# Peptides against a protein of PDB entry 7SID: the designs that were tried, part 13

Target 1, 151 residues: chain A of PDB entry 7SID
Amino acid sequence: LHMYLMLLKELPGEEYPLPMEDVLELLKPLSNVCSLYRRDQDVCKTILNHVLHVVKNLGQSNMDSENTRDAQGQFLTVIGAFWHLTKERKYIFSVRMALVNCLKTLLEADPYSKWAILNVMGKDFPVNEVFTQFLADNHHQVRMLAAESIN

## One batch from the design tools (peptide; aimed at target 1 Q74)

Design b2_p13_6_s1 (made by RFdiffusion4, then SolubleMPNN; from b2_p13_6, 7 letters changed)
Fold by OpenDDE base, seed 3:
Structure b2_p13_6_s1 (fold): chain B 151 residues (1-151), chain A 13 residues (1-13)
Amino acid sequence: as target 1 above (151 residues)
Amino acid sequence: SSELERERQRLLS
């Protein structure tokens, strides 16, 4: 786990995008890690903070390629899971803040939610629609972060 | 797509 988290942390950002093949390799173990540690608030927060780089890389790729769609699907699956568990009140505010940052980054990459769509329980939820719900979060810092992201 | 769906279910279970 530690090694994987370190790799996520060291990913280059928007200024130096990774090849999609590298993104795919990075995403392969992600869902498994999230599944194993979904009840660990600290690990979840760390993961969410680090996967911000993945969003930045995805936004600079050819959206029509199969690899890009695959990467987007794998990533959005994880984000959707965190979203769902958030709705079930499984995460403390610090994890929710990290999730909001991920959603914000997704909106920056895809303002119209053309591909940034969360599928949860067989239903599609555009990220822009999901994001607005955090404006009504129970924790003031989450609401503030969400509000700052609107402007 | 089916693989992703299975993965979604696993994460949500």
Scores: peptide ipSAE 0.158, ipTM 0.785, DockQ to the pose 0.837
OpenDDE base, seeds 1, 2, 4, 5: peptide ipSAE 0.154, 0.147, 0.144, 0.157; ipTM 0.784, 0.783, 0.781, 0.784

Design b2_p13_6_s2 (made by RFdiffusion4, then SolubleMPNN; from b2_p13_6, 7 letters changed)
Fold by OpenDDE base, seed 2:
Structure b2_p13_6_s2 (fold): chain B 151 residues (1-151), chain A 13 residues (1-13)
Amino acid sequence: as target 1 above (151 residues)
Amino acid sequence: MKELEEQQQKLLS
């Protein structure tokens, strides 16, 4: 876990986007790692914070290739799961904050949710619609963070 | 897509 988290953390920012192939390699184990630590709030928070760089890389890609779609799918699968578990009240506010940051970054890259769609249990949930739900979050800091994206 | 669905199912299990 530690090595993987370090790898995620050391991803370059928007100034140096990674090749999509490298992004895919990074995303391949993500769902498995998340499944193992889904009950650990601190680990989930850390994962969500680190994958922000991945979101930025995905947003910088303007190619509609199979690899791009695959990378987007890998990432959205995990985000969708975290969102679902959030709806089930499995995560404390700090994890939800990290999730909102991911969603916020997705909206910046895809404001109209052309590709940023969370598919959970066979149902599609556009991120722009999902994001608005956090405006009504029970925790004030989560609401405030969500509101920053629209203000 | 099917693989992703399976992975998500595992995560949500």
Scores: peptide ipSAE 0.492, ipTM 0.914, DockQ to the pose 0.892
OpenDDE base, seeds 1, 3, 4, 5: peptide ipSAE 0.491, 0.490, 0.490, 0.485; ipTM 0.915, 0.914, 0.914, 0.912

Design b2_p13_6_s3 (made by RFdiffusion4, then SolubleMPNN; from b2_p13_6, 5 letters changed)
Fold by OpenDDE base, seed 3:
Structure b2_p13_6_s3 (fold): chain B 151 residues (1-151), chain A 13 residues (1-13)
Amino acid sequence: as target 1 above (151 residues)
Amino acid sequence: SEQLKEEQQRLLS
């Protein structure tokens, strides 16, 4: 886990996008790691904070390529799971803060939710729609972050 | 894809 988290942390920023092949390699173990540590708030927060770089990299790629679609799908699958578990009140505010940041980054990359759509249990939820729900979050800091993100 | 659905299901299990 520690090694994987370090790899995520060391991802280059928006200024230095990774090749899509590298993004795919990083995404391969992500769902498994999230599954194993879904009950660990600190690990989930850390993962969500680090995968922000993945979204930034996805925005720099050709969205029509097969690899890009695969990467988007794998990433959105995980984000959708975190969102669903959030709705089930499984995560404390700090994890929700990290999730909001991920959603914000997705909207920056795809403001019209053309590809940024969460599919959970067979239903599609555009990130635009999902994001607005955090404006009514029970924690004031989450609401504040969401409110700041729409401006 | 079906594979992604299964992966998400595992996450949500």
Scores: peptide ipSAE 0.366, ipTM 0.882, DockQ to the pose 0.887
OpenDDE base, seeds 1, 2, 4, 5: peptide ipSAE 0.365, 0.364, 0.365, 0.360; ipTM 0.881, 0.882, 0.881, 0.881

Design b2_p13_6_s4 (made by RFdiffusion4, then SolubleMPNN; from b2_p13_6, 7 letters changed)
Fold by OpenDDE base, seed 1:
Structure b2_p13_6_s4 (fold): chain B 151 residues (1-151), chain A 13 residues (1-13)
Amino acid sequence: as target 1 above (151 residues)
Amino acid sequence: MEELKKQQEALLS
């Protein structure tokens, strides 16, 4: 786990985007890791913070490539799961904060939710619609973070 | 994608 987290942390940001093939390789174990540690709030927070770099890479990629679609799918699968578990009140505010940051970054890359769509249990939820739910979060910091993205 | 669906189901289980 720690080696994987370190790899995620060291992922270059927007200034140095990785080839999509490398992004795909990085994303392959992500769902499994999240599954194993879904009940560990600190690990989940760490993962969500690190995958922000992945979102930035996805935003600069060729959206018409098959590899891009695959990478988007891998990433959105995990984000969708985190969102679903959030609705089930499985995560503390700090994890929700990290999730909101991911959603914000997605909206920056895809303001119209053309590809940023969460599929959970067979249903599609555009990120722009999902994001608005955090405006009513029980924790004030989460609400404030969400509200900052409106402008 | 069916594979992604299975991955998500495993995560949510």
Scores: peptide ipSAE 0.430, ipTM 0.903, DockQ to the pose 0.883
OpenDDE base, seeds 2, 3, 4, 5: peptide ipSAE 0.426, 0.425, 0.427, 0.426; ipTM 0.902, 0.901, 0.901, 0.901

Design b2_p13_7 (made by RFdiffusion4)
Pose (drawn by RFdiffusion4):
Structure b2_p13_7 (pose): chain A 151 residues (1-151), chain P 13 residues (1-13)
Amino acid sequence: as target 1 above (151 residues)
Amino acid sequence: SDYEEEAEEFIES
């Protein structure tokens, strides 16, 4: 777990992007890793805080081949799964704050929501519309974080 | 895709 979190945190870089196949290799075990630790709040928070580093390489669309959409889908489905589970009151405010940070990073990467769309229950939700929903949260810290990051 | 099926299984777990 430590090895994987370290690789996720360190390998992606903004100045010189990785090949997309490497991004796919990084994102391949993430679904299973999240599946094991679905119950644990601390691990889930740590996982989200570490995966928010992959958006810098994911946001590149110059080489918009099939690998790009595959990697974007592989990341967006996990993010949507976390959001759906959060809507059902399954996570504490720490995981919600980490999810807010991830969504803020996604909004930074794709302001027009061309590709950053969460898919859940056969429906699609743009990240910008989902982000404003956190202004009505039951925890003051998450609301303040969303209000401050609304810019 | 396999990752879509793994994501559904994660929600249903």

Design b2_p13_7_s1 (made by RFdiffusion4, then SolubleMPNN; from b2_p13_7, 10 letters changed)
Fold by OpenDDE base, seed 2:
Structure b2_p13_7_s1 (fold): chain B 151 residues (1-151), chain A 13 residues (1-13)
Amino acid sequence: as target 1 above (151 residues)
Amino acid sequence: SEFEKQVQAFLNQ
């Protein structure tokens, strides 16, 4: 876990986007790691914070690339899982804050949720609609973070 | 859990 988290943390920013092939390699173990540590608030927060660079890379890539669509799908599946557990009140505010930041980044890349769609239990949830729900989050800091993007 | 199902679906792509 530690080595993987370090790898995520050391990803370059938007100025140096990773090749999509590298993004795919990074995403391969992500679902397993997230599943294994889904009950650990600190680990989940760390993961969500570190994958922000992945989101940025996904937004800068060619949307018509099969690898891009694959990477986007894999990433959105993981985010969808975190969203689902959030709805089940499994995550404390700090984890939700990290999730909101991921959603914000997705919306920056795809404001109309053309590809940023979470599929949970076979149902589609556009990220823009999902994001709106955090405006009514029970924790004031989460609401404020969500509102920051639209104000 | 549903989360685990989503992860499994991801792995089975």
Scores: peptide ipSAE 0.150, ipTM 0.785, DockQ to the pose 0.164
OpenDDE base, seeds 1, 3, 4, 5: peptide ipSAE 0.133, 0.137, 0.141, 0.131; ipTM 0.789, 0.790, 0.779, 0.786; seed 5 fails the geometry check

Design b2_p13_7_s2 (made by RFdiffusion4, then SolubleMPNN; from b2_p13_7, 8 letters changed)
Fold by OpenDDE base, seed 2:
Structure b2_p13_7_s2 (fold): chain B 151 residues (1-151), chain A 13 residues (1-13)
Amino acid sequence: as target 1 above (151 residues)
Amino acid sequence: SEFEKKVQEFLEQ
């Protein structure tokens, strides 16, 4: 876990985006890691914070590439899982804050949710619609963070 | 895919 988290942490920013092949390699174990630590709030928060770099890379890539679509799909699937569990009140506010930051970054890259669509249990949820739900979050800091992206 | 399967497990656990 620690090694994986270190890899995520050391991802380059938007200035030097990773090759999509490298992004795919980083995403490959992500679902397993998230599954194993789904009940660990600190680990989930850390994961969500570190994958922000992945979101930035995905937003700058050619959407017509099969690898890009694959990476986007894998990432969105994981985000969808976190969102679903959030709806079930499984995560504390700090984890939700991290999730909102991920969603915010996605919306910056895809404001109209052309590709940023969460598929959970066979249903599609555009990220822009998902994001608005955090405006009504029970925790004031989560609401404030979400509101910052709207104004 | 295997990835989707693991995510599904993540959701269901």
Scores: peptide ipSAE 0.230, ipTM 0.834, DockQ to the pose 0.893
OpenDDE base, seeds 1, 3, 4, 5: peptide ipSAE 0.144, 0.226, 0.022, 0.132; ipTM 0.779, 0.837, 0.597, 0.775

Design b2_p13_7_s3 (made by RFdiffusion4, then SolubleMPNN; from b2_p13_7, 7 letters changed)
Fold by OpenDDE base, seed 2:
Structure b2_p13_7_s3 (fold): chain B 151 residues (1-151), chain A 13 residues (1-13)
Amino acid sequence: as target 1 above (151 residues)
Amino acid sequence: SEFEEKVKEFLEQ
């Protein structure tokens, strides 16, 4: 886990986006890690914080590439899982904060949710619609963070 | 896929 998290942390920024092949390699174990630690608030927070770099890479890639679509799909599936569990009140505010940051970054790359769509249990949820739900979050800091993206 | 299956496990609490 620690090694994987370190790799995620060391991802380059937008100035030098990773080849999509490398992104796919990093995403490959992500679902396993998230599943294994889904009940660990600290680990989930850390994962969500580190995958922000992945979001930035995905937003700048050629969407017509099969690898890009694959990477986007895998990533969005994981985010969808976190969101679903959030709706079920499984995560504390700090994890929700990290999730909002991920969603915020997605919206910056795709404001109209053309590709940023969460599919959870067979249903599609555009990220822009998902994001607005955090404006009504029970925790004031989560609401404030969400509101910053709107104004 | 294996990925989808693991995500399903993630969703199941």
Scores: peptide ipSAE 0.165, ipTM 0.784, DockQ to the pose 0.805
OpenDDE base, seeds 1, 3, 4, 5: peptide ipSAE 0.103, 0.107, 0.021, 0.093; ipTM 0.733, 0.745, 0.593, 0.732

Design b2_p13_7_s4 (made by RFdiffusion4, then SolubleMPNN; from b2_p13_7, 8 letters changed)
Fold by OpenDDE base, seed 2:
Structure b2_p13_7_s4 (fold): chain B 151 residues (1-151), chain A 13 residues (1-13)
Amino acid sequence: as target 1 above (151 residues)
Amino acid sequence: SEAEEKVQEFLNQ
C-alpha cells in the first residue's frame, strides 16, 4: 500500500500528463486497494487525494482512444463505489471532502457529464447531479467546498 | 472483470 500510494502521490500534475498506458498501470490495482481499505477512513482519504492527478490526466486525454475509455471506466467505477458508500454514510467529512475534490476535477473536464458518469449497481449517476448533492451535505466544510466549485 | 469484482467487494459492507 505504501509504495502504491507513493506512486500515486508522485504523479505529475496537469502540466505534465502521463501516457495513458502508465495511467492504466496505476489504475489496475486501484479497485483492489480501495476494496481492501474501504473501512479505513484515513487510507480512503489518502487514496482520493492522490488520485486527483489521475483525474487531471484523464481529462486531458483523447477520449476517443480505447485506452482512455478503459482508464476512465476503471476510475469512475471506483469513484462510484466511494459515492455509494458516502450515500450510506460510511465516510467521515474528510473523506467526503476528498471525494468532492475528485468530482470537482471531473466536472472541470466534463461539465455536462458526457463521460463522467458513475455507474453503481447498474444505475447511472451523472457527476454533475452527484456533485450538487454535496451542497446539502451535513458537514459545513463539505458544503462550502462544493459551493466554491460552482462559483 | 477482476476490477468489477473488486468493486463489488468494495460496495459490500
Scores: peptide ipSAE 0.094, ipTM 0.749, DockQ to the pose 0.804
OpenDDE base, seeds 1, 3, 4, 5: peptide ipSAE 0.042, 0.059, 0.063, 0.068; ipTM 0.693, 0.712, 0.716, 0.723

Design b2_p13_8 (made by RFdiffusion4)
Pose (drawn by RFdiffusion4):
Structure b2_p13_8 (pose): chain A 151 residues (1-151), chain P 13 residues (1-13)
Amino acid sequence: as target 1 above (151 residues)
Amino acid sequence: EEYVEKMLEEMAE
């Protein structure tokens, strides 16, 4: 787990992007890793805080081949799964804050929501519309974080 | 919960 978190945090870089096949290799086991630790709040928070680093390489669309959409879908399904579970009051405010940080990073990467759309229950939600929902949260810290990052 | 688990299993393939 430590090895995978360290690779996720360190390998992606903004100045010189990785090949997309390497991004796919990084994102391949993430779904299983998140499946094992669905119950644990601390591990989920750490996983989200470490995976928010891949958006810098994911946001590149110059080489918009099939691998780009495959990697974007791999990441967005996991993010949408976390958001859906959060809507059902399944996570504590720490995981919600980490998810808010991830969504803020996604909004930074794609301001127009061309590709950053969460898919859940057969429906699609743009990230920008989802982000404003956190202004009505039951925890003051998450609301303040969303209000401050609303810019 | 079951829906998420199925989605994660599909993504693992």

Design b2_p13_8_s1 (made by RFdiffusion4, then SolubleMPNN; from b2_p13_8, 8 letters changed; failed a check: too like the target's own chain)
Amino acid sequence: MEEVEQLLKELSL

Design b2_p13_8_s2 (made by RFdiffusion4, then SolubleMPNN; from b2_p13_8, 9 letters changed)
Fold by OpenDDE base, seed 3:
Structure b2_p13_8_s2 (fold): chain B 151 residues (1-151), chain A 13 residues (1-13)
Amino acid sequence: as target 1 above (151 residues)
Amino acid sequence: MSEVEKLLQQLSQ
């Protein structure tokens, strides 16, 4: 876990995107890691904070390639899972704040939610629609973060 | 079952 998290943390920013092949390799263990540590709030927060780099890389890739679609799918699976669990009140505010930051970054990369769509329980939820729900979050810091993100 | 649903089930356990 530590090595994986360190790898996520050390990813370059928007100015230096990774090849999609490298992004895919990085995403492969992500779902398993999230599942294994789903009850550890600190680990979940750390994961969500670090995957921001992945979003930045996805936004700069050719959206028509199969590898891009695969990477988007794997990433959105994780985001969808975290979102669903937040709806079930499984995560504390600090984890939700990290999720909001991920959603904000997704909207920056895909403002019209062309590919950033969460499919949960057979229903499609555009990220822009999902994001607005955090404006009504029970925790004031989450609401404030969401509000700041749309201004 | 979609990959999302599979992960959701795992995470919800």
Scores: peptide ipSAE 0.048, ipTM 0.718, DockQ to the pose 0.143
OpenDDE base, seeds 1, 2, 4, 5: peptide ipSAE 0.042, 0.041, 0.041, 0.042; ipTM 0.715, 0.715, 0.711, 0.716

Design b2_p13_8_s3 (made by RFdiffusion4, then SolubleMPNN; from b2_p13_8, 8 letters changed; failed a check: too like the target's own chain)
Amino acid sequence: MEEVEELLKKLSE

Design b2_p13_8_s4 (made by RFdiffusion4, then SolubleMPNN; from b2_p13_8, 7 letters changed; failed a check: too like the target's own chain)
Amino acid sequence: MEEVEELLEELSK

## One batch from the design tools (peptide; aimed at target 1 R38 Q74 T77)

Design b2_p14_1 (made by RFdiffusion4)
Pose (drawn by RFdiffusion4):
Structure b2_p14_1 (pose): chain A 151 residues (1-151), chain P 14 residues (1-14)
Amino acid sequence: as target 1 above (151 residues)
Amino acid sequence: SHLEEIEEQLLAPL
């Protein structure tokens, strides 16, 4: 777990992007890793805080081949799964704050929501519309974080 | 599909 979190945190870089196949290799086990630790709040928070680093490389669309959409879908399904589980009151405010940070990073990467759309229950939600929902949260810290990052 | 399998796995009951 430590090895995987370290690789996720360190390998992606903004100045010189990785090949997309390497991004796919990084994102391949993430779904299983998240599945094992669904119950644990601390691990989930740590996983989200570490995966928010991959958006810098994911946001590149110059080489918009099939691998780009495959990696974007791989990441967005996991993010959407966390969001859906959060809507059902299944995570504490720490995981919600980490999810807010991830969504803020996604909004930074794709302001027009061309590709950053969460898919869940056969429906699609743009990240910008989802982000404003956190202004009505039950925890003051998450609301303040969303209000401050609303810019 | 692959992404449908991931969604079903992550939203499966515990």

Design b2_p14_1_s1 (made by RFdiffusion4, then SolubleMPNN; from b2_p14_1, 4 letters changed)
Fold by OpenDDE base, seed 5:
Structure b2_p14_1_s1 (fold): chain B 151 residues (1-151), chain A 14 residues (1-14)
Amino acid sequence: as target 1 above (151 residues)
Amino acid sequence: SELDEIEEKLLAPE
């Protein structure tokens, strides 16, 4: 786990996106790691903070290739799962803060949710629609963070 | 689909 988290942390920033093939290889273990540690708040927070680099890479990539679509789908599935579990009150505010940051980054790359769509339980939820739900979050810091993206 | 299976795995009981 810790080795994988270190690899996620060392991803390049928005300035220099990784080749999509490398992003795809990095995403392959992600779903398994998230599943195993979904009840560990600290690990979930760390994962969500580190995958911000993945969001930045996806936002700067050409979404027309098969590998890009595959990487996008795998990433959005994980984000969708975290969102779903958040609605079921499974995560504390600090984890929700990290999730909102991921969603904000997605909205910056895709303001109209052309590709940033969460598929949960067979239903599609555009990120711009999902994001507005955090404006009514029970924790004031989560509401404040969500409100920053509106202006 | 493969994505559906991943989602179910993440949401499944421990």
Scores: peptide ipSAE 0.054, ipTM 0.720, DockQ to the pose 0.893
OpenDDE base, seeds 1, 2, 3, 4: peptide ipSAE 0.046, 0.039, 0.048, 0.048; ipTM 0.716, 0.701, 0.712, 0.719

Design b2_p14_1_s2 (made by RFdiffusion4, then SolubleMPNN; from b2_p14_1, 4 letters changed)
Fold by OpenDDE base, seed 3:
Structure b2_p14_1_s2 (fold): chain B 151 residues (1-151), chain A 14 residues (1-14)
Amino acid sequence: as target 1 above (151 residues)
Amino acid sequence: SELEAIEAKLLAPL
């Protein structure tokens, strides 16, 4: 876990996007790590903070390639799972803050939710619709973060 | 699908 988290942390930002094949390799263990540590709030927060770099890379790729679709799918599945568990009140505010930041970054890359769509339990949820729900979050800091993200 | 399998695994009870 530690090595994986360090790798995610050291990913380059928007200035130096990674090849999609490298992004895919980084995403492969992500779902397993998230699943294993889904009850650890600190680990989940850390993961969500680090995957911001992945979102930045996905937004700069060719959306028509199979690898891009695969990477988007794997990433959105993880985000969808975190959102689903958030709806089930499984995460504290600090994790929700990190999730909102991920959703904000997704909307920056895809403002109209053309590809940024969460599929949870067989239903599609565009990220823009998901994001607005955090404006009514029970925690004031989450509401404030969501509000400043759209203003 | 593979994506559905990933979701199921992530959301499965520990």
Scores: peptide ipSAE 0.044, ipTM 0.717, DockQ to the pose 0.924
OpenDDE base, seeds 1, 2, 4, 5: peptide ipSAE 0.043, 0.042, 0.039, 0.041; ipTM 0.715, 0.717, 0.712, 0.715; seed 5 fails the geometry check

Design b2_p14_1_s3 (made by RFdiffusion4, then SolubleMPNN; from b2_p14_1 with H2E Q9K L14E)
Fold by OpenDDE base, seed 1:
Structure b2_p14_1_s3 (fold): chain B 151 residues (1-151), chain A 14 residues (1-14)
Amino acid sequence: as target 1 above (151 residues)
Amino acid sequence: SELEEIEEKLLAPE
């Protein structure tokens, strides 16, 4: 786990995007790691903070490539799961803060939710619509983060 | 289908 988290943390920023093939390799174990540690708030927070680099990489890639679509799908599945579990009140505010930051970054890369669509249990939820739900979050810091992101 | 399987793993019962 620690080695994997370190790899995610050390990903280059938007200025130096990785080849999509490398992004796919990094995403491959992500769902399993998230599933295994879904009850660990600290690990989930760390994962969500680190995958911000993945979002930046996805935004700089050719959107028409098969690998890009595959990477986007795998990433969005994870984000969708975190969002779903958030609705089930499984995560504390600090994890929700990290999730909002991920959604914010997604909207910056795809403001019209052309590809940033969460599919949860067979239903599609555009990220721009999902994001607005955090304006009504029970924790004031989450609401504030969501509000300042829209402004 | 593959994405659905990934989701099912994440959303599996605790």
Scores: peptide ipSAE 0.041, ipTM 0.693, DockQ to the pose 0.904
OpenDDE base, seeds 2, 3, 4, 5: peptide ipSAE 0.036, 0.038, 0.038, 0.036; ipTM 0.684, 0.687, 0.688, 0.679

Design b2_p14_1_s4 (made by RFdiffusion4, then SolubleMPNN; from b2_p14_1, 5 letters changed)
Fold by OpenDDE base, seed 2:
Structure b2_p14_1_s4 (fold): chain B 151 residues (1-151), chain A 14 residues (1-14)
Amino acid sequence: as target 1 above (151 residues)
Amino acid sequence: SELDEIEKKLLAPE
């Protein structure tokens, strides 16, 4: 876990996008890691914070390739799962903060949710619609963070 | 699909 997290942390930012092949390799174990540690608040927070770099890379990528769509799908599936579990009140505010940051980054790359769509249990949820729900979050810091993207 | 399986895995009860 720690080695994987370190790898995620060392990802370059938006200025230096990774080859999509590298992104895919990083995403391959992500779902397994998230699943294994989905009940660990600290690990989930760390994962969500580190995958921000992946989100930025995906936002800068060319969506014409199958690999790009695959990577986006892999990532969105994980985000969708975290969102779903958030709706089930499984995560504390600090994890929700990290999730909101991911969603904000997605919205910056795709303001109209053309590709940033969470599919949960066979239903599509555009990120822009999902994001608005955090404006009504029970924790004031989450609401404030969500509001920053609106104002 | 593969994505469906990933979701199921993540959302599966322990």
Scores: peptide ipSAE 0.041, ipTM 0.708, DockQ to the pose 0.909
OpenDDE base, seeds 1, 3, 4, 5: peptide ipSAE 0.038, 0.039, 0.041, 0.038; ipTM 0.680, 0.698, 0.702, 0.695

Design b2_p14_2 (made by RFdiffusion4)
Pose (drawn by RFdiffusion4):
Structure b2_p14_2 (pose): chain A 151 residues (1-151), chain P 14 residues (1-14)
Amino acid sequence: as target 1 above (151 residues)
Amino acid sequence: TEEELEEEQEEFLE
């Protein structure tokens, strides 16, 4: 787990992007890793805080081949799964804060929501519309974080 | 690939 978190945190870089196949290799076990630790709040928070570093390489669309959409779908389905589970009151405010940070990073990467759309229950939600929902949260710290990052 | 990712998402949510 430590090895995978360290690779996720360190390998992606903004100045010189990785090949997309490497991004796919990085994102391949993430679904299973998240599946094992669905119950644990601390691990989930750590996982989200470490995976928010992959958006810098994911946001590149110059080489918009099939691998790009595959990697974007592989990341967005995990993010959407966390959001859906959060809507059902299944995570504490720490995981919600980490998800807010991830969503803020996604908004930074794709301001027009061309590709950053969460898919859940056969429906699609743009990240910008989802982000404003956190202004009505039950925890003050998450609301303040969303209000401050609303810019 | 898309179908595999849908199946992994459904299993995770279950």

Design b2_p14_2_s1 (made by RFdiffusion4, then SolubleMPNN; from b2_p14_2, 6 letters changed)
Fold by OpenDDE base, seed 2:
Parts: sequence; structure tokens; C-alpha cells
Structure b2_p14_2_s1 (fold): chain B 151 residues (1-151), chain A 14 residues (1-14)
Amino acid sequence: as target 1 above (151 residues)
Amino acid sequence: MEEEIQKKQEEFLS
């Protein structure tokens, strides 16, 4: 876990995006790692904070390639799972804050949700629709963070 | 590929 988190942390920002092949290699174990630590709030928060760099990389890539679609799918699967568990009230506000930051970054990269669509249990949820739900979050800090993205 | 991703999500949510 620590080695993997270190790799995520050291990802270059949007200024120097990684090749899509490297992004894919990093994303492959992500679902498994998240699954193992799904009940650990601190680990989930850390993961969500680190994958912000992945979103930035995806936003800088050519969306027409098969590798890009694969990378998007791997990432969105994890985000969709976190969102679903959030709906089931499995995560504290600090984890939801980190998730909102991910969703915000996705919307910045894809304002019209052309590819930023969460598929959960066979149903599609555009990130813009998902994001608006956090405007009504029970925690004021989450609402405030979500509201910052509207303006 | 999509099926594999879906399976991973199902495992995540189980």
C-alpha cells in the first residue's frame, strides 16, 4: 500500500502529463487497493487526494485512443464506487471532501460530461449530476466546497 | 475490458 501511495503521490501534475500507458499501469491495481481499504477512512482520503493527479493527466490526453478510454474506465469505476458508498453514508465528511475535489477536477477537464460519466451497477450518472448532489450534503464544509465550483 | 472493470467495481462494492 505505502509503495503504491508513494507512486500516486509522485505523479506529475498537469504541466507534465504521463504517457497514457504509464497511467494505465498505475490505475490497474487501484480498484483492488481501494477495495481492501474501503472501510479505512484515512486511507480512502489519502487515495482520493493522490488520484487528483490522475484526473489532470486524463484531461490532458487524447480522448480518441483506446488506452484513454481504458484509463478513464479504470478511474471512473473507482470514483463511482466511492460515490455509491457515499450515498450509503459509509464515508465521513473528510472523505467526501476529497471525492468532491476529484469530481470538481473532472468537471474542469470535461465540463459537459462527455466522458466523465459514472457507471454504477449498470446505470450511468454524469458527473455534473452527481456533483450537484453534494450541494445538499449534510456537512457544511462539503456544501461549501461544492458551491465553490459552481461560480 | 468493460466487463473486467465492472467486475472490479462489484468486488469493491461487495
Scores: peptide ipSAE 0.366, ipTM 0.876, DockQ to the pose 0.900
OpenDDE base, seeds 1, 3, 4, 5: peptide ipSAE 0.364, 0.363, 0.358, 0.362; ipTM 0.875, 0.875, 0.874, 0.875

